# Peptides against a protein of PDB entry 4AID: the designs that were tried, part 1

No score or structure here was measured in a lab: all are predicted.

Target 1, 242 residues: chain A of PDB entry 4AID
Amino acid sequence: FDIKRKTIEWGGKTLVLETGRIARQADGAVLATMGETVVLATAVFAKSQKPGQDFFPLTVNYQEKTFAAGKIPGGFFKREGRPSEKETLVSRLIDRPIRPLFVKGFKNEVQVVVTVLQHDLENDPDILGMVAASAALCLSGAPFMGPIGAARVGWVDGAYVLNPTLDEMKESKMDLVVAGTADAVMMVESEIQELSEEIVLGGVNFAHQQMQAVIDAIIDLAEHAAKEPFAFEPEDTDAIKA
Below, numbering starts at 1 at the first letter of every chain, in headers, positions and changes, except where a header shows other numbers.
Peptide ipSAE was made for these designs. It is ipSAE averaged over its two directions, with the distance scale d0 held at 1.0 Angstrom where the peptide's residues are scored. Compare it between designs on one protein only; published cut-offs may not apply.
A fold fails the geometry check if it doesn't show the stated peptide or something in it is severely misdrawn.

## One batch from the design tools (peptide; made by RFdiffusion4, then SolubleMPNN; aimed at target 1 A142 H224 A225 F230; its pose is not in this set)

Design b1_p11_2_s3
Fold by OpenDDE base, seed 4:
Structure b1_p11_2_s3 (fold): chain B 242 residues (1-242), chain A 11 residues (1-11)
Amino acid sequence: as target 1 above (242 residues)
Amino acid sequence: MKKKLPKYMLP
């Protein structure tokens, strides 16, 4: 097995990004670990466009499988076959920042699957899933202008907290999820309890700053483990504005 | 030599 691994300290936790052990049939596959929370992200893309394809067919599927459900609160009641409300929301959180970063005119089918393998009850697999999905896409050779980073920001005891634990989140006045590139914020999702706009904007900036270490970690992993870039040239669609 | 980033990745 040619296993490549990047390890960083991130918000006082060890983040591990690993490729080459599992899901080798995918275009990209990343096992991401933070604490004892473990996710597998896989990226698969079609090598051709379907005839008559008029939109970009990106599908993102975040799933918390039943073998992790013995450790996930409420996991015992998940019927196989329908995404939970959480799985649907997290699938959208992953989709939103990545969708704009595909090369314009790319209309080949792309499937991103994030599977929660383990949950430690401290580290939410959603942020880890966003990071893993970004890494898997960057490794895949797909025409994806990533990486993205992601971070959750809490407001606990009058301070910003990077990726608060589930216990710290009970005391947090903010649940702020940010995703972005090195240069730009791509997505913000926030639940705020009576905080000023200044604190919220400061939280976005804090998140974007703190995700740079993750972006750099994905870049370093990709330099060692990325597949050859898929040969895609966008059709010059700028020639129809005469 | 810095390895070149994959063609599509932003630096």
Scores: peptide ipSAE 0.208, ipTM 0.756, DockQ to the pose 0.549
OpenDDE base, seeds 1, 2, 3, 5: peptide ipSAE 0.102, 0.139, 0.176, 0.138; ipTM 0.700, 0.720, 0.732, 0.725

Design b1_p11_4_s1
Fold by OpenDDE base, seed 1:
Structure b1_p11_4_s1 (fold): chain B 242 residues (1-242), chain A 11 residues (1-11)
Amino acid sequence: as target 1 above (242 residues)
Amino acid sequence: MKKKLGEWLKK
């Protein structure tokens, strides 16, 4: 197997992005690890548009499957069933920042699947899933103007904490999830307890600064492992408004 | 023209 790996230190933890070992049938596939939390992201896209397709058919599916349930609290044997509230929320957290980054006029079907393979009970797989999905899209050759980075920011003992553990989050006055490109914040989701707007804005800026190392790591991985870019030219729809 | 690797990436 031609295995490519990028490793960085990120918030006092080792982040590993790996491709080429698993899910080789996907257009892009990334195994991401932080601590003992492990996710697999896959990106698949159709090579043609369906006749009469009028919207961009992007589907994002985050899933915490039963094989990780030995480490996931409340991991019932989920028979083929409706997504949990968490799975639905995280699927939206991944969708929101990536959807606007596809080339305008691209209407081929795109499927992003993030599967939690292992959970350590310290590192939440949601941020890792966002990073892995971004990396898988960048490797796929799809007309995606990524990467995105992502970060969670806590506020513990009067300081910002990057990607707080599940135990540190119990003491945190902020749960701030940020996703962005190198140049811009694309998405903010926040739960805040009695903090000033200044602290919250500082948290967004802190997240955006801290995610640059992840963006750079995805770019480096893509330079070594990405497929050839899909040949897509949007129809010049601006020529019909003259 | 065949697109080059990285043409979709924001650098």
Scores: peptide ipSAE 0.074, ipTM 0.656, DockQ to the pose 0.362
OpenDDE base, seeds 2, 3, 4, 5: peptide ipSAE 0.018, 0.049, 0.024, 0.016; ipTM 0.573, 0.624, 0.616, 0.533

Design b1_p11_7_s2
Fold by OpenDDE base, seed 4:
Structure b1_p11_7_s2 (fold): chain B 242 residues (1-242), chain A 11 residues (1-11)
Amino acid sequence: as target 1 above (242 residues)
Amino acid sequence: MKKKLPKIWLP
């Protein structure tokens, strides 16, 4: 197996991005690990557009499998076939920042699947899933202008905390999820307990700064393991504004 | 000129 791996220290935790072991039939596949939380992201895209396709058909599916349910709170009651509220929300958290980064006019079907394989009860697989999905897309050759990074920011004891544990989050006055490119914030989702706008904006900036190491790690992995870019020329739609 | 890195769609 030609296995490529990138390892970084991120928020005092080891982040591992691995490709080439699992899901080789996908266009891109990344096994991401932080602590003992493990996710598999796969990206698959159609090599042609469907006749009459008028919108970009991106589907994102985040799922916590029943084999991980023995380690996931409430996982013992997950019936196969219906996404949980969490799975639905996290699928949207992944979708929101990636959707605008596809090259304009690309209307081939894209499927991103993030599967939680293991949960350590400390590191939430949602952030790891966002990172893994970004990496899988960058490896796929799809016309995706990524990578995105992602970070969760807490506010604990009057300080920003990068990717707080589930236990630290009980003491946090902020649950701030940020996703972005190297240059721009693409998505913010926040639950705030009586914090100033200044603290929240500072949290967004902190998240965007802290995700740069992840963006760089995805780029480094993709330089070594990405497929050839899919041959797609955007329609020159800028010629119609004269 | 957007520099295509040799294997990735980068801005």
Scores: peptide ipSAE 0.152, ipTM 0.666, DockQ to the pose 0.209
OpenDDE base, seeds 1, 2, 3, 5: peptide ipSAE 0.133, 0.106, 0.089, 0.099; ipTM 0.662, 0.656, 0.636, 0.659; seed 1 fails the geometry check

## One batch from the design tools (peptide; made by RFdiffusion4, then SolubleMPNN; aimed at target 1 G146 A225; its pose is not in this set)

Design b2_p14_2_s1
Fold by OpenDDE base, seed 1:
Structure b2_p14_2_s1 (fold): chain B 242 residues (1-242), chain A 14 residues (1-14)
Amino acid sequence: as target 1 above (242 residues)
Amino acid sequence: SAAARRRAALLRAA
């Protein structure tokens, strides 16, 4: 196996991004680890457009399934193949920042699947899933203009906290999830308790600064492990409007 | 090409 790994220190925790060991049948696949939380992101894209396809068919599926039963305490056997509320929300958190970054006119089917393999009850797999999905897309050869980074920001004891633990989040006056590129914030989602706009804006800036190390780590991994970019040029639609 | 621009964008930290 040609295994490539990037390791960084991020918010006082070790982040590991690995490719080449698992899901080699995908266009891109990344195993991401923070603490003892482990996620697998896979990206697959169709090599042709379906006849009559009028929209970009991106599907994102985040799942905390039974594969982690006994490694996710409280992962009751959901016998029903319906996503939980959390799985639905996190799938949207991943979708929102990545969807705009595909090359305009690309309408081949793209599927991103993020699977939680292990949960430590300290590090939430949602942020890790966003990072892993970004990395898997960058490795895939799809016409994706990433990477994105992501971060959660808390406000505990009058300070910003990067990727607070589940216990620190109980004391946090802010749950702020940010995703962005090196150059721009792409998505903000926030739950705020009695904080000024200045503190919230400062939290967005803090998140965007802190995610740069993750963006750089994805780029470094892609330099060593990315597939050749899929040959795609959009049809020149500008010539038909004259 | 779009492919070359994507590669350059992904590898811009090099």
Scores: peptide ipSAE 0.053, ipTM 0.756, DockQ to the pose 0.224
OpenDDE base, seeds 2, 3, 4, 5: peptide ipSAE 0.023, 0.027, 0.029, 0.033; ipTM 0.694, 0.710, 0.716, 0.747; seed 2 fails the geometry check

Design b2_p14_5_s1
Fold by OpenDDE base, seed 1:
Structure b2_p14_5_s1 (fold): chain B 242 residues (1-242), chain A 14 residues (1-14)
Amino acid sequence: as target 1 above (242 residues)
Amino acid sequence: RKAIAEKRRERWAK
C-alpha cells in the first residue's frame, strides 16, 4: 500500500492525516486521528454533468455510528437510522465552508461522507470531520479551491482553549467553531455565555491563526498524494450576458 | 514551489 501520512502537533495533541489504506475507490479518502478519536472522510465526484443540471449538487453526510465507542465490532452495518440532530448539524458545519470554494460553473455531483470510526470521549469528531473532508477534497482532483481548516475555541478560566475536551467544554463560557482558508474566515458558529464581543472576535482570530497549521498539513499531504486535477473548464458566463 | 492548492486555484481562477 502506498500510505501517505502527515503528523503535526496541534493544540497540545497529535493530529494525524493518512491516505492510501482505506476507501481506495473514492476520488479522495482521508483517515484523521486526534487522541483516540478516528474519522474517515471520502470524497467522490461525477466526471460529467447531468443533462439539465442547473445547481451545484453537493451532498455532505456526517455519521456518528453508536458503535464508535471503542473498536467497531466487525461486521454489522446496522441500517442507517434517521440522522441524529448532531449528525445533521455537523453535516451543515462541513457543507457551509466548502460549498463556496468549488469553481463557479462546476455542476457535477459531489458527495462527501464523513464516518466516525472511533471516539475517545475527549476529542469531538466534528472538528476532525471538517479537517478530514477538506483533506479528502484536496486529494480527489475535484475543482475545489481549498483547503479549509477548522477549530473549536473555548473560554476557560479567562483564556482561549483550542479544541477543548468534552470535559473542558463543561466549564467553557464559549463554544466557537470556525472554518476558513489561509486567507479568509468562511464560517462561524457560536454559543456564548455572558462574554463580550471583543472576546468572541478574539476567539475567531485565535481559531483562524491556529487552523493554519492544519491547512499547511493538508497542503503537504496533497503534494505527496493528490490525484491530477480534473479537466474542467468553467463556461465563460460573461460571454452569455452580452 | 507554489503549494498544490495554490496551483489548483490559479488554474481554475482563469
Scores: peptide ipSAE 0.073, ipTM 0.764, DockQ to the pose 0.256
OpenDDE base, seeds 2, 3, 4, 5: peptide ipSAE 0.032, 0.059, 0.058, 0.063; ipTM 0.669, 0.751, 0.746, 0.755

Design b2_p14_5_s2
Fold by OpenDDE base, seed 5:
Structure b2_p14_5_s2 (fold): chain B 242 residues (1-242), chain A 14 residues (1-14)
Amino acid sequence: as target 1 above (242 residues)
Amino acid sequence: RDAINAKRRARWAK
């Protein structure tokens, strides 16, 4: 068992990214922990394209319905029922920033599954799930041009707060989720109560700055634990326009 | 460029 772990302090909380213990059958698998919230991200990709595949078949599935207090089950989570609204929204939040980062012309099936294993009722699994999914993809060998980082930004007592707790979020005038690479913001989602555009833009910049530590942590983990990149040569798609 | 993805980019940008 070659377990690799990266630990950083992030927004006054310990973020742990671990690989090599759980879901070893996946192409990439990361156990991410912040506080007592724990998520498992897995990335699996097909080693061939399906005949007649015209689009990039990325599926992201975030699931939080079956978490156990105090035990990480070493078992296969069965899909129980229709996704909640939250699960659907978070699946999209993860999908949006990662989808553009796949190599153009890659049309092999990719499945990202994020499972909430534990929830502390303070740290929302969504941001942690985004980070874990990014890390799992970086470990997988898939032609993914990440990592992405992610951050939630609140506005509490006239200041930006990185990854506010669920209780701090009740006092926040902003729920700003940002995802990006080292070089670019890829996604913004925001719910705002009577704040200026300047404060919101400042929040995006704050998020992008604060997520760099996470990006660096994913890179460090990937340098030690990533699989060899999948041998993929993109077909010249410009030759089809002649 | 992050060091790990620089090698990957160099493989897939051929």
Scores: peptide ipSAE 0.056, ipTM 0.726, DockQ to the pose 0.242
OpenDDE base, seeds 1, 2, 3, 4: peptide ipSAE 0.030, 0.027, 0.030, 0.040; ipTM 0.693, 0.665, 0.709, 0.714; seed 1 fails the geometry check

Design b2_p14_5_s3
Fold by OpenDDE base, seed 5:
Structure b2_p14_5_s3 (fold): chain B 242 residues (1-242), chain A 14 residues (1-14)
Amino acid sequence: as target 1 above (242 residues)
Amino acid sequence: REEIAARRRARWAK
């Protein structure tokens, strides 16, 4: 078993990105751990386009099963027949920053699945799921111009807090989720309580700075574990506008 | 947008 692991300190917590232990049938698969929260991201892409495919068929599915705290469910994956509101929101949160990073003209089916394996009730699996999905795509060989990083920023006692715990979030005047690349912010989602635009913009900048360590960790993991890039040449769609 | 995509294509093609 060729297991590759990257470990970094991130916001005073250990972030672990691991590949090669599970989900080897996927094009990319990453276990991400922060505290005792554990997620599995898998990326699978079709090696051909479907006839008549006119749009990019990306599907992101985040699955957060209700676990008893500290239990890895050793039991049957009960497909809850409908995603929860949270699962739907987090699936969109992951989709938004990654969708624009695929090579223009790539219309092969891509499926990203993020599964929460363990939840510590302190570290929200959404940010971890975004990071894991980014890493899985970078490992897959899909024409994905990632990585993305992600961060949650709180505002507690007049300071920015990186990836606040669920308890710290109760005291936070800001829930700011940012996803971005090394070069750009790709997505912002924010819930704010009576904060200035300056504080919010400062939070976006703080998030973007703090996620660079994650981006670098994904790059390092990909250098050691990525599959060969899928041979894809986009059709010159700009030649039709002449 | 194109320059960012070009630098990343160069990283992904390496």
Scores: peptide ipSAE 0.068, ipTM 0.732, DockQ to the pose 0.099
OpenDDE base, seeds 1, 2, 3, 4: peptide ipSAE 0.024, 0.024, 0.026, 0.030; ipTM 0.680, 0.668, 0.684, 0.643

Design b2_p14_8_s1
Fold by OpenDDE base, seed 1:
Structure b2_p14_8_s1 (fold): chain B 242 residues (1-242), chain A 14 residues (1-14)
Amino acid sequence: as target 1 above (242 residues)
Amino acid sequence: SARRRAYAAALRAL
């Protein structure tokens, strides 16, 4: 197997992005690891547009399979069924920042699937899933103008904390999820307990600064492992106005 | 390849 790996230190934790071991039938596939939390992101895109396709058909599916939480006694095996509230929310958190970054006029089907393979009960797989999805799209050859980075920011003991653990989040006055490009914030989602707007805006800036190392890591992985870009020329929509 | 560098440079030039 031609395995490519990028490793960085990020918020005092080791982030690993790996491709070439699993899901090689996808256009892009990334294993992302932080602590003992492991996610698989896959990106697949159609090589043609369907006749009469009026909208961009992007589907994002985030899945937390019950086998990923380790040997937790008492995890009800939810059979293949309706996504949980968390799975639905995280699927939207991934969708929101990536959707506007596709080349205008691209209407080929795109499917992003993020599967939690392991969960350490400390590192939330949602941020890791956002990073892995971004990396998988950048490897795919789809006309995606990423990468995005992502970060969670907490406020604990009067300081910002990058990607707080689930235990640190119990003491946090902020749950701030940010996604962005190198140059722009694309998405903010926040739950806040009586903090000033200044602290929240400072948290967005902190997140955007801290995600640059992840963006750079995805770019470095893509330089070594990306497929050839898909040849897509948008139909000249200005020629239809004449 | 030169194309992989052009793609990564396009990813950086956003």
Scores: peptide ipSAE 0.033, ipTM 0.720, DockQ to the pose 0.866
OpenDDE base, seeds 2, 3, 4, 5: peptide ipSAE 0.023, 0.025, 0.025, 0.032; ipTM 0.678, 0.684, 0.653, 0.711

## One batch from the design tools (peptide; made by RFdiffusion4; aimed at target 1 E223 H224)

Design b2_p15_7
Amino acid sequence: ALAAARAAAAAADAA
Pose (drawn by RFdiffusion4):
Structure b2_p15_7 (pose): chain A 242 residues (1-242), chain P 15 residues (1-15)
Amino acid sequence: as target 1 above (242 residues)
Amino acid sequence: ALAAARXXXXXXDAA
């Protein structure tokens, strides 16, 4: 039972989100393609709380398979091993904006895994990885507040540029990743060539505008394919506090 | 409720 939101021609690149063919046993699994870079994002959460668990346990694992680029690993064991700098960075990049959007009071194990299956030498899977992770979360039925969008905004020839490719990045004076909900920017990360607060802030806002088409697309797939929502009421400590 | 929402989405696509 296969389902796509393949629309979203997004910033001139085709973004497809597919579910129901791959990884049917996960709570949420989305194969996401942008251009020809492909990642599978899966989301599973436990349907129970561990005794005495006192914080929200969430793990995000982002991993690159070297076959995503037609190469065998250079390591003595010819197999992927410990995460690289890029994999741990991207893992925090997804975790940061998601961790706060789970319902206050929820403490079940939640694991989201994103695996890079194909890299097209142009479209960084890191942003795509964020979008696919957000899509799988929405589909899983966990208490995850609305979808997240994300984009990289560059600054080339005096203009904002959405999701610039790796070659476009050589010419950019800004590298800004923003992830947000429909209402709010949730995270920023950047490396900037001494640009003003105004332009930087402008790129953040441009990104938040440009990522709406993605949130819409996730909401659209969730309308067709999401699992039943997991019932979770927080405790009404409201009267005790007053 | 999820079933109704999916039915409404299918109707909107058909339109």

## One batch from the design tools (peptide; aimed at target 1 V103 F230 F232)

Design b2_p16_1 (made by RFdiffusion4)
Pose (drawn by RFdiffusion4):
Structure b2_p16_1 (pose): chain A 242 residues (1-242), chain P 16 residues (1-16)
Amino acid sequence: as target 1 above (242 residues)
Amino acid sequence: SWPPPPPPPPPDVVVR
């Protein structure tokens, strides 16, 4: 039972989100394609709370398979091993904006895994990885507040540029990754060539505008394919507090 | 069952 939101031509690149074919046993699994870079994002959460668990346990693992680029690993063991700098960075990049959007009071194990299956030498899977992770979360039925969008905004020839490719990045004076909900920007990470607060802030806003088409697309797939929502009421400590 | 989300705090910013 296969389902796509393949629409969203997004910033001139085709973005496809597919579910129901791959990884059916996960709570949420989305194969996401942008251009010809492909990642599988899976989301599983425990249906129970561990005794005495006192914080919200969430793990995000982002991993690149070297076969995503047609190469065998250079390591003595010719297999992927410990995460690289890029994999741990991207893992925090997904975790940061998601961790706060789970319902206050929820403390079940949640694991989201994103695996890079194909890299097209143009479209960085890191942003795509964020989008696919958000899509799988929505589909899983966990208490995850609305979808997240994300984008990289560059600054080339005096204009904002959405999801610039790796070659376009050589000419950019800004590298800004933004992830947000429909209402709010949730995170920013950047490296900037001494641009003003105004332009930087402008790029953040441009990104938040440009990522709406993605949130819409996730909401659209969730309307056709999400699992039943997991019931979770927080405790009404409201009367005790007053 | 899920309550509406509270107002979001300012965004988390990291500059390299």

Design b2_p16_4_s2 (made by RFdiffusion4, then SolubleMPNN; its pose is not in this set)
Fold by OpenDDE base, seed 5:
Structure b2_p16_4_s2 (fold): chain B 242 residues (1-242), chain A 16 residues (1-16)
Amino acid sequence: as target 1 above (242 residues)
Amino acid sequence: RRAAWLAERLAKWREK
């Protein structure tokens, strides 16, 4: 097995990004671990466009399975049931920042699946799922102009907290999820309790700064493990402005 | 600045 791993310290926790052990049939596959929370992200893309395809067919599926203790399942996990509300929301949370980063005119089917394999009851798998999905896409060879990073920011005792634990979040006046590239914020989702706009904007900036380490970790992993870029020519957008 | 490797990779998909 050609296993490649990147490990960083991030917000006082160990973040591990690993590829090459499981789901090798995917175009990209990443195991991401933060604390004892573990997610598998897989990216698969069609090598041709379907006849008559008029939109970009990106599907993102986030799944929280009832954990079978001690098994990292292999393969593509199909859910046997309808997505929960949480899974639907997190699937959209992952979709939002990645969708605009695909090369314009690319209309091949893309499927991103994020499966929670383990949950430590401290680290929410949503942020980890966003990071893992970004990494899996970067590894896949799909025409994705990522990576994205992601971070959750809390406001606890008058300070920003990076990726607060579920217990710290109970005391937090802010649940701020940010995703972005190295250069830009792509998505903000926030639940705020009586905080100034200045504190919230500061939280977005804090998140964007803190996610750079994750972006760099994804780039490092991809440099060593990514497939060759899929040969695709973007649409000439300058020709449409005439 | 993005890593040189990433910049070169993404350049393959840049709009003309």
Scores: peptide ipSAE 0.526, ipTM 0.914, DockQ to the pose 0.341
OpenDDE base, seeds 1, 2, 3, 4: peptide ipSAE 0.522, 0.520, 0.523, 0.512; ipTM 0.912, 0.915, 0.915, 0.910

## One batch from the design tools (peptide; aimed at target 1 C138 A225 E228 P229)

Design b2_p17_1_s3 (made by RFdiffusion4, then SolubleMPNN; its pose is not in this set)
Fold by OpenDDE base, seed 5:
Structure b2_p17_1_s3 (fold): chain B 242 residues (1-242), chain A 17 residues (1-17)
Amino acid sequence: as target 1 above (242 residues)
Amino acid sequence: MKKQKENFAKRKKLLWK
């Protein structure tokens, strides 16, 4: 197996992005680890557009399946139960920043699946899932103009905290999830209690700065492990306005 | 790092333009 791994220190934690061991049937697949939280992201895309497809058919499915400790089911997606509220929300958090980064006119089906394999009860798998999904898309050969990075920012003891633990979040006055490219913030989701707009804006900037290391790690992984880009010519949308 | 980022971004932009 040609296993490629990128490891970085990120917010005082080790982030590992791995490809080539599992889900090799996907166009892109990334095993991402932070602490003892582990997620698998897979990206699959259709090699043709469906007849009559008028919109971009992107589906993002985030799943927190309780696996028995130590058994990663290789390739057995147990029947998709109805998603929880959390799974639905996190699926949207992943969808929002990635959807606008596909090449205009690309209307082939894209499916991103993020599966939580392990949860350490400290590191929330949502941020890790966003990072893993971004990495899987960058590896897939799909016409995705990412990567995105993601970060959670807390406000604890009058300071920004990058990816605070679930215990640190109890003391946090802010739950700020940011996703972005190297050049732009693409998504902000925030639950904030009694903080100034200045502190919130500072949190967005802090998140965007801190996610650059992740973006660069995804790029480094993709340079060593990405599939050849899918041959796609974007629709010339300037010709439809004449 | 910067050079790798620029190369990957350039490759994507070149193949899908």
Scores: peptide ipSAE 0.072, ipTM 0.727, DockQ to the pose 0.209
OpenDDE base, seeds 1, 2, 3, 4: peptide ipSAE 0.058, 0.034, 0.057, 0.051; ipTM 0.744, 0.703, 0.674, 0.696

Design b2_p17_3_s1 (made by RFdiffusion4, then SolubleMPNN; its pose is not in this set)
Fold by OpenDDE base, seed 2:
Structure b2_p17_3_s1 (fold): chain B 242 residues (1-242), chain A 17 residues (1-17)
Amino acid sequence: as target 1 above (242 residues)
Amino acid sequence: MLSKEHREKVLKRLFAK
């Protein structure tokens, strides 16, 4: 087994990105760990476009499996068959920043699946799932213009906190999720209590700065473990406007 | 949309071995 691993310290926690042990049938697969929270991200893409495909068919599915239910808050009560509200929201949270980063004209099916395997009750698997999905896509050879990083920012005792624990979030006046590339912020989602716009904008900047270490870690992993890029040329649809 | 130049930059960074 050719197992590649990248480990970094991130916000006072150890982030581990691992590939080559699990889900080898996927185009990309990453096992990501922060604290004792563990997620598996897989990326699969079709090698041809379906006849009559007119849109980019990206599907993102975040899921907490029943086998992990004993280690996930509320996991014991999952009815079979429909995504929970959390699973639906996190699936969208992952989709939003990655969708615009695929090469224009690429209309092959892409499926990203993020599965929570363990939860430590401190580190939320949503941010870890975003990071793992980004890494899996970068390893896959799909025409994805990532990586993205992601971060949650809290505001506790008049300071920004990177990826606050679930307990620290109870004292936080901000729940700010940011995703971006090295060069740009791609997505912001925020819940804020009585904070100035200046503090919120500062939180976005803080998140974007802090996620650079994750972006660099994904790049380092990809340099050692990525598949060859899928041979795809974008359609020259930039006919002259300006 | 990311430019062809940005694509080449990302791919070169990921596969420049």
Scores: peptide ipSAE 0.078, ipTM 0.719, DockQ to the pose 0.081
OpenDDE base, seeds 1, 3, 4, 5: peptide ipSAE 0.051, 0.052, 0.026, 0.026; ipTM 0.695, 0.701, 0.649, 0.636

